Peptides against a protein of PDB entry 9GMZ. Designs and how they scored, part 206

Target 1, 343 residues: chain A of PDB entry 9GMZ
Amino acid sequence: TGFPLELLTRPATERLAYFENYTVAHPRLKEVYEILMRTIAEPAGASFIFVYGASGVGKTTLRLRVEQKLTELALPKLESDRARVPVVGIEAIAPESRYFNWKEYYTRALITLEEPLIDHKFDYGVRGISRDNFGKINVESKVVAPALRRALENALIHRHPDVFFVDEAQHFGKVASGYKLQDQLDCLKSLANMTGILHCLLGTYELLTFRNLSGQLSRRSVDIHFRRYCADSPEDVQAFKSVLLTFQQHLPLAETPNLVDHWEYFYERTLGCIGTLKDWLKRVLSDALDREATTITLKDLQKRALSVAQCQKMFKEIQEGERQLSETEADVQNLRSALGLGA

## One batch from the design tools (peptide; made by RFdiffusion4, then SolubleMPNN)

Design b2_p21_7_s3 (from b2_p21_7, 7 letters changed)
Fold by OpenDDE base, seed 3:
Structure b2_p21_7_s3 (fold): chain B 343 residues (1-343), chain A 21 residues (1-21)
Amino acid sequence: as target 1 above (343 residues)
Amino acid sequence: VEALAQEIDAENWPPLVRPPP
């Protein structure tokens, strides 16, 4: 079942928006979604969930799908509990300096948590935090990070989300020293403990450094590896070809392009990352719509492909992350053997 | 025999409206 054929008569903006909003329920995304939804429902005393994987694997798509589902499931309860927010999701900003900007983080978290449509307004107990006539939070420049933290703690307790998502969470690790990284982790741990709210950190394999630095966080965390598709696995190659087949049917063009015949080229330029694939196809679709093209050609794909140099850099980062995970698995086996637990 | 690519059923996943930036 392809795209709605009526889209062919619609504006380019609507055709592009259809494809942007379309999600292929590919096997790895479905698996990680089911694990994440189960873990949010039954955290079993966990305070953190770490979702890590390659850049462009689809972590943001995963987050947005979970946010949508948690919101849908909460709707019947939100009618009776007007103070509750089912889920809150933010993106961590890359620090401009060697220090993470906690003031900005807390401000953005408060703004996201306290949408204008929330009828139940409460006082944050912090001078210089107000709501405008539209219910938007305004934070005065004089408000310091410790005061914003207290306001966020109070807001999280009052709104009681099932999970607090932080996308691009590797940006907490972009600090000048491992000691400062521990301080950032202790800050997040304290926020989760003070609020009782489950935190889900999504990011690259750089999140593995967070896992390794705090033996106390590891005891209260669930790890979810969002794997890419690997060309050395016949099952993964089949899944990747099936994703290409599905995308070619959902490109709102008059003639269905043959993407599957070019699967090796798509794999070479995406490294098995479906988010990277979708973003590439989106760029190519935009170009095709701008020129009123009936289809997409290999030349159109080549024009918007990542360079070989970009792919080589991304692949090195992936291989390092996959290596660190394989070493961790070996360490678990060594620990079990040392404990006299059979293999 | 190269296993033929199969369509992935996504019918259970409604369109994602991206929150406005």
Scores: peptide ipSAE 0.033, ipTM 0.671, DockQ to the pose 0.420
Fold by OpenDDE base, seed 4:
Structure b2_p21_7_s3 (fold): chain B 343 residues (1-343), chain A 21 residues (1-21)
Amino acid sequence: as target 1 above (343 residues)
Amino acid sequence: VEALAQEIDAENWPPLVRPPP
């Protein structure tokens, strides 16, 4: 069943919002969602979950769907424990400077944990952190990063989320000349250990560097690879065509566009990344709605497509990540063979 | 026979819209 036909009589803003909020439960998203939900429910002594995959594969959509489900599952407990936050999710910002800004990270995490819906005022135990009359957290410029960390540790312990999400977590890899990436990981590890809160880092294949940096982190981490669809797999091509079919039925336009017939062009310009596909279709839909168009054309698609040069750059980054994972799989097989576990 | 693209039954995941406060 496609979009609600009543949307055709609604404002362009409602039609666009429908598509923006629409999520195709495509096979890879469902698989990763189920693994992530199970791992959060039963972390088995893990302190970290790493979710890695191509840019635009749909990691943010995954995070938001897990956050929604964890919130839904926590509702009965939130009635009895008004201090509890079921889940917290932040995006790590790319620093303008060469160095990751921990002060900004801790400030953003505190602000997100203390969204104004919580009637329970928490004392962070840190001078220079206050709430305004609107419940917004204000951090004075004099508050140093170690004090903000202690405030975040106390807030995480008190709010006790089932998981702490950090999206775009590859930005922790932006270290100063002379600083080690290990120091950043030791900081995160210490935060997870002191709070007892499971951390989920979502990011690009650059997160593979974090996984490999410490045998102690590897022992306390769960890895989840969010794969793209590959054109060399008939099953993946079929899944990608099914995603296109589903999106074409859920574009709130008077005439259903034929996206499936252009599947190769969509694949060429998305590299099998469904988030990239959705964002492309959102831009094209917005343009169509602004023109009061009945449908979208190939020309409309071409106008908003990524350039071949952009796709070539993205593809090189994907191939390097997939290569590193394939080497890891070979290392596992070599280890099994060396242990006398038959092939 | 190219297996016909099948509609992915999107489990009606409720809209991601945070209800307005």
Scores: peptide ipSAE 0.094, ipTM 0.722, DockQ to the pose 0.383
Fold by OpenDDE base, seed 5:
Structure b2_p21_7_s3 (fold): chain B 343 residues (1-343), chain A 21 residues (1-21)
Amino acid sequence: as target 1 above (343 residues)
Amino acid sequence: VEALAQEIDAENWPPLVRPPP
């Protein structure tokens, strides 16, 4: 239980890296992880998975854990099929322009899919795509988006990943008119259909706009809500306190700080989002290690906390997302009642 | 709280090896 005590004699960089790499397997993360892993294993004709939840709830941690597990599970097959990639994951970037940069998206996807560790060289049949001496993909600036798309389609077919992850997927929508968002979804749908590869989009509650725009996508999508912990639920409060206790035990400090006694303050400044909590504790740990401090104090926590104004803004965005979901659930119940299926 | 913290700790998820940047 707790961090390896040997870390107390190790450099601050190694102590910080331990905490960065440590994942609390909290109940909501475990639940969503199990649902996502099952859905990837048995997509039942789905072409898309949507994972949505608050900013800082832990979606990137979820993605990375699933990528790690899919890679581990694929190892025995990768020995016989050297062309296969078990999983590919990218982060969507917010477009600087009014239009989503598909060229950049395809380039990043190709670079990620064709990691240097892949022995089996594939020829994309596209001039201006090459490998360097380290096997890294280089894409010349002259290569146009339609050529990059064909290269990605061919690479995805050849590598046949079990899933293609797109993190921060709300960035597809941020600058697009509703019509352009539909075009982007149709483009993604076409890519999934042409390759036969399952796509998983992770993002904020802004992803609900994607779900509502495509009635065709909704018929071939699985939705996963990654909920925060709510202070009005006794079970959620107990889980949140248990997460604080676990982090308390895994902070590589000489004296174990009492985080649990400050649970209300932690909740106030994280809104029940464990990723936000981890990032906060990481900043505070870094400051403590830089000072060679034996423990973390409330003053150290207060120095690195999000402002009340930031928390209020984040909370409004969460409440709007949770409201939209509750309305959708009520609409489903109303539809079932109207169909005579009962509530 | 303590029992659930022990259950969470017992999952012992391996460190996330971030691919080198």
Scores: peptide ipSAE 0.285, ipTM 0.824, DockQ to the pose 0.801
Fold by OpenDDE base, seed 1:
Structure b2_p21_7_s3 (fold): chain B 343 residues (1-343), chain A 21 residues (1-21)
Amino acid sequence: as target 1 above (343 residues)
Amino acid sequence: VEALAQEIDAENWPPLVRPPP
């Protein structure tokens, strides 16, 4: 088991691309994938799914795998229903200003929903939205956000995706406090209700603020916690070491590096986040390939590691998120106790 | 460790195909 040995004779770009495209199907990723797929298939009247976890835990990898699977499952039906899109996925961008750019959000959502492979031309009912000769959507600068929203609502109704993904969804909350944050949530809620499309918001623990602000969203949402691997769990430590061993076997180098012997250092600098680990190994692999190195050394790892200060900051953000979730679990237990429901 | 690594590798998902540009 390992990378194809023929890669050792291939260009550095192909060797790096192999590792970039390689996805370790680690236990937490599989677990969250199965929960998310089941929830999309049977939303039980939910309008929202919240997937939250540490930065670099692998949420984008999860989204892309679900998008791939939903597309594969839809292919036989798409031959008969040329108007349908199985899934839509966008990444929320951090606002440059004190206001979330809804115009940009709606524009990106429309562009992603109406990919050029869709033979069926849709009339958005909005002047200033056109398709170019390549089928790509062009939105004129004069088109206002309310018109783009109506175009997106109509497009979502017509294309009827099984889910609408918003990655990095914490960016909705970064600039809005209090009433403005509620307005953003009400805007998303209205979009989901008007279209009948299930929305999945993926993001950091900052998404918990959205859950707590809207008691109405909590009644129509499913929560999925994408946990990191914890060093206090023997099972999680074994899983993390097994992920290191798997990556070790899939680094396209002449000599297999011993990553597992350094597992504590990898844990210290990734906090148990597999996405952070993969990104680190990718940077180190790129440096090794540029030098035509036969293997990766501890010194090579140290050169591309996150600083202790970065890890300390990330760990504080994780601890605060995990604390808020633990308080929610304690609140459930307190509610059960107050209701006279035993443990 | 090794047994779980072998299971993880054996069940590895196919490469993420980038959507065509």
Scores: peptide ipSAE 0.030, ipTM 0.705, DockQ to the pose 0.842

Design b2_p21_7_s4 (from b2_p21_7 with E6Q E7Q A9D H17V H18R)
Fold by OpenDDE base, seed 1:
Order: C-alpha cells, then sequence, then structure tokens
Structure b2_p21_7_s4 (fold): chain B 343 residues (1-343), chain A 21 residues (1-21)
C-alpha cells in the first residue's frame, strides 16, 4: 500500500510532512528495535546500553520509535503513578570548547524530564530551578553544574524512567585528553549508579572508545551494533532494494518514480545507510514539490546527492569502525582457541 | 524484493515526529 492518494490534492507542506514522518521499518531497524526493547525490559544488571553504527544508519529513528513504544506501554500505569516518566531522551551537544558542557547537559536533561505536564510538582531541592506558569523548567544562570546534577539525580529517582537515552553520545568523547574522557564516563557511571536508571548511549563508532576505556563499564554494558546494509551480502542488497521500493511507494507524487532501477547509485551515495537515503529523498521530494513536478528523475537525484568526496570520507569512517569491531571478534576467537574451545 | 517490501509496509509504524532542532 502506498501513500494516501488524497495527499496529491494537499499543499506541498503536508506532502513533505507525510514523507518526513513516514518510517520504513526496514529489517535491520526492526532487529535492533527488538533487541533494544528486550534489553530495556530485562537489563540483567546492566547500567548501560551502547548503540553504535554509521552516521545516517537510523539511530535517532530507533530512539524515537522506542520512546514512542515505551510511552504507549506505560500509559495504563501512568493513570495510577502520576509521578512516573516512562522514558527520557536527549541529544548530546557537540562541545563548542575543549570541554564538555555538563551544565548544559544537566539543564537539557531536566527540561526534557519535566516537560510533560506532570501535575505533581517536584521540588528539586535546588535554588534557582523553578517552573514557569506553563509548567516548564527554568534554570537560572547562577545554578552551578553540581547543583544541576543533584537536581537531575533526584528527578530521575522520582520519575523512575525505564531508560535514559543520550543520542549523539560520541560528543562526550570530543575532549582534548583521555583523562577528561574517563572523568566524563565516571560522571555518567555515577549518575546511573546513584539513580538506578538504565542509560542508553546512541552514537557513531566513536562510542567504541568508551567501551575500551573502562573494564567496569564493559562488564555493566550491553552493546548493540546497528549495521548498515552491505553490498557484499545478497540478503542486504535485497533488503536495500526492498527499502527503495517501499520509499518509492510512499513518495506523494502523481507518478511513482522508479528508484529500484537506480539501486546501485543509491547504494553508492548512501553506503547502505537508510537515514542518509531518507534525508536524500526528502531533499529531492522538496525540490520536486516546489516545481510542481509529477515525478522525480535521476537528474533530480544527482542534484541533491552527496559528493563522491563526501561518500569517500564517510566510507573511511565506517571502515575504521567496522575494523575495530572485527578486531574484537578476532580477539574473542583467539581467546576461544587459546582456551581449547572449538570455533 | 516485493515480498520483503510488503512485509516492511505491513509493519505500519506510527509517524515519528522529530522535535524541532
Amino acid sequence: as target 1 above (343 residues)
Amino acid sequence: IEELAQQIDAENWPPIVRPPP
């Protein structure tokens, strides 16, 4: 089934919004979703979940779908427990300086945690944190990072979410020294331990650095690799073509474009990353709607494609991440062989 | 690919509205 045909009579803004909000539940996204949902339900003493994969693979889409599902599942319980927030998710900001801005992180986390019009006003025990007339959290500039941390710890304990999401979590690693990275990990570990709240960090392969820095984090973490589709796998190629076919059916245009016939070009310019593909198609759709075009052409695709140089850079970053994971798998095999455990 | 596309479409995930940046 394609897009609702009535969209063809709607404004370009509504057509674009439809496609933007549409989610292709592709096999890899569904698999990672099921693993993540199961891990959140049964963390087995884990304090952290690491979800890593290429930029544009769809990690934000995964997070948002899990947040939506956890909220849906919690609705019946929220009637009796008005203090509960089922899930909280933030995006980590890239540091403007050589230092991660913890004050900003804690402020954004508090705002996100308290944005639901929860009838129960919680006293954070911190001067300079207030609610406005709309129930939004206001943090005065005078409030220092340690006070914001205590406020967040208290709020997380009181609201008891099933998981705390941090998207773009590689930004914790963008610090000038390894010592500062360890201190940041210790801060996150302390927050998880003090609150008892499971933390899920989503990010690029730079998150592998976090895994390697602390043997204690490794023992208390679950790792989820959100893989791209690989052209060397016939099954992955078939899945990628099926995703193109699905997007083709959900582009709100008068004439269905043939995307599948151009699958190699789509693969070349997305590296098997479905988020990159969706963003590309969104840009092309916007251009087509602005021109009142009936369909999209290869020329329209080429106009909004990533350059070969951009793709080469992205591919190098992917290969380095995949290499680091392959080395870890080889280390496991070497350990098994050394233990006399057959392959 | 058509069968898998039908399976993907049959999942019918609800719209995901991204918060404004």
Scores: peptide ipSAE 0.425, ipTM 0.894, DockQ to the pose 0.754
Fold by OpenDDE base, seed 2:
Structure b2_p21_7_s4 (fold): chain B 343 residues (1-343), chain A 21 residues (1-21)
Amino acid sequence: as target 1 above (343 residues)
Amino acid sequence: IEELAQQIDAENWPPIVRPPP
């Protein structure tokens, strides 16, 4: 079923908000969602989940949907355990300096853990952390990173989320190479071990560097590859066309645009990444609504498309990530063969 | 593609409000 037809009589802001909030549950997103939900429910002694894939593949959409679902599933239990938070999700910020700002990370995590709806006041045991009258956490500038870490450890133990999400987690790796990156991984590992909370790191293929640096993390991690749709796969092409068909039905316009007939152009400018596709369509829809247009044309699409140069750069980054994964799979096969385990 | 589009739409995931950046 398409968008609610009543939206055609509603303000442009409401029409845009509908499309922004609409989620296409495309096959690859559903698959990764099911794997991630199962892994969170049964981590089998894992302390980490790594979700890696291209920029714009839909990792943030995946995270937010899992957060919603875990919250929904926890509601009956939250009535009896008012201290529990079902899930915590933060975005790692790119460091402005050559040093990762752990103080900012811990502060954001604490603020996210302390939703205003949690009546149960927790004492962090740290001077300079307070709550306002609305339950919002205030962290004084004098509070040092080690104290914030202890506060976060205590809060995570007390609130006991099913998972701690860190989106854009490749930002941990953008700091100084070698020993400092290992120290950051050891810091995250220590946080997971001290709290007993499963950590899920979502990010680009730059997260593969974290797998390679710690043979101990690899033993306690589950890997989930969130693949893009590939034009060399007939099944992936059909899925991508089906996503275009779904989006065209959910664009709140008087005349349904034919996106499917332009699937190759959409693929060329999104590289099979559905998040990139959705963001493109949002920009085009916004322009159409501003003009009070009845539909979207190819010319409207072209106006908001990524440049060929941007697509070439993005594709090179994707190919390098996909290559590294293929080598790892080949290395596993070679190891199996060397062990006398059949291929 | 139509059948798969119907299956995708039938999932009917709730609206996801992105937190403000």
Scores: peptide ipSAE 0.420, ipTM 0.893, DockQ to the pose 0.769
Fold by OpenDDE base, seed 5:
Structure b2_p21_7_s4 (fold): chain B 343 residues (1-343), chain A 21 residues (1-21)
Amino acid sequence: as target 1 above (343 residues)
Amino acid sequence: IEELAQQIDAENWPPIVRPPP
């Protein structure tokens, strides 16, 4: 099983789009997907889900797959409830200033929540929020953040999504002092409480700082660790090689490249992060298609690899995140032992 | 490796269209 062979006669743009849109349902992605779907279905009084892991592990792919699945599951009910949106997902942007731009956040959330598929026109009761002829939300520059918040609260209550996703959520913290980060989390907590909508924050290990700053959020949150594949685990090495085998079968080239024989080099330059691997292969595929090449070589891979310095930086950030989690797990075990609960 | 690759492929997740950046 592999790519549709008819793609070999199609334009380079279609061949590249096929690979871009293709998702390898690798074991760790499937595991985290199942946990996340279960948690969304049965939040057990949680207001937040935190999904954290290395940059390039595949968190955006996870989000998009869950959004797609929740939409699919809601379709039969959407015919009767035309006001409902099953899911909403946004990406947080790093603020240009020392302060998180809540106005931009609320604007993006409103625009995403009110995508043109919604026949039911909702009036937000806010002057300067309008819809164009295509149903897209337009927010005038004069509209202030508190008015946009009220509009978003009303929209979330009316549309009642099963979850609100915020991808790259570490951007809430990047420019703020730890105290300002707590204020931002309290603002998000207030939005979740006022709307009754479950929030899922996806991000890097920098999200662990959010958990440590708000003991109240920790009591109302579910934590999901999206782990990378580790070279010191034989099972993880086998899974990583199996992912390489799957990708080589889904590269729309005339000759199947042998990626598996180069697994150590792929691991060295991805740190076991499958999103980083896919992005690398996409760049190499694009170069191959531009040259009308029949296959991909090691030289083609080397041309688009991350530098050793980039990998070393990324690895230090991963090791610090994994260390913090290991300490937390040890603290839980120590607490259980001290309580007379078995490990 | 081959068995796990077949299991991964058998999941047959639908294409995910990423929004343009």
Scores: peptide ipSAE 0.420, ipTM 0.890, DockQ to the pose 0.746
Fold by OpenDDE base, seed 3:
Structure b2_p21_7_s4 (fold): chain B 343 residues (1-343), chain A 21 residues (1-21)
Amino acid sequence: as target 1 above (343 residues)
Amino acid sequence: IEELAQQIDAENWPPIVRPPP
């Protein structure tokens, strides 16, 4: 198996699009996907799912695959329930100011709930929210955040998605004080409780700060750790090499590059994060296609690699997150032992 | 490595189109 050989005669744009759209279903992604799908199907009274892991581990790929699968599973029901949206997914934007823009968040969530395929007109009951002739939501500038929240609550209740995804959710944490962060978490908790919609927050290890600040969220949350591949694990190294081999076969080039022989260099510059690896290979493929090159060389890889300084910064952030999780696991074991619950 | 690569490729996940930024 590999890329369709017909791509070699196609424009560079189609060849690049093939690789961009190709998904390597690597073991850790598959594991987290199965856990997330089961948790969405059986939330057991949870209002939140937290998916945390390194930047570039593949959280967005996970989200998009779950969105596809939930949509596929809902198709038979959508024929009878034209108001239903099976899943909604947004990306949280980093605030330009020290304050999270709730107005923008609610607006983006509302726009995403109004997929162009939904013929069923919904009245939001809020003045200044309308649909254009193409069914696109227009939100007037005069609409205030509390009104947009009510509109979103009503829309989520009416559309009843199985889950509401927020990608890059660490951006909620970019608040100047712990008090304001608690208020934001209470706002999210209130939205989930008022709508009955399960919220899944995907983000970096900065999401652990959210978990630690709200003991009440912790009681109603499921945590999923999306781990990177670790070089100290022979099994993880084998999996990482297998991912390189799979990408090697799916690069639409006339000559298959040997990526596997450079696995240590790929690991050094990705920290075992497959999303970072894919994005790197995409940049290198784009450069190769622009030059009409037959293959990718080590020099081509080096040209688009993250710098050692960038990797060192990213690695420190990962180590701090992994440390916090290990301490939490040890604290749980100590608590269990102190309670007389066997290890 | 080859066996695991074949297993990964056999999952054959549908193309994921990222929305344009």
Scores: peptide ipSAE 0.404, ipTM 0.886, DockQ to the pose 0.780

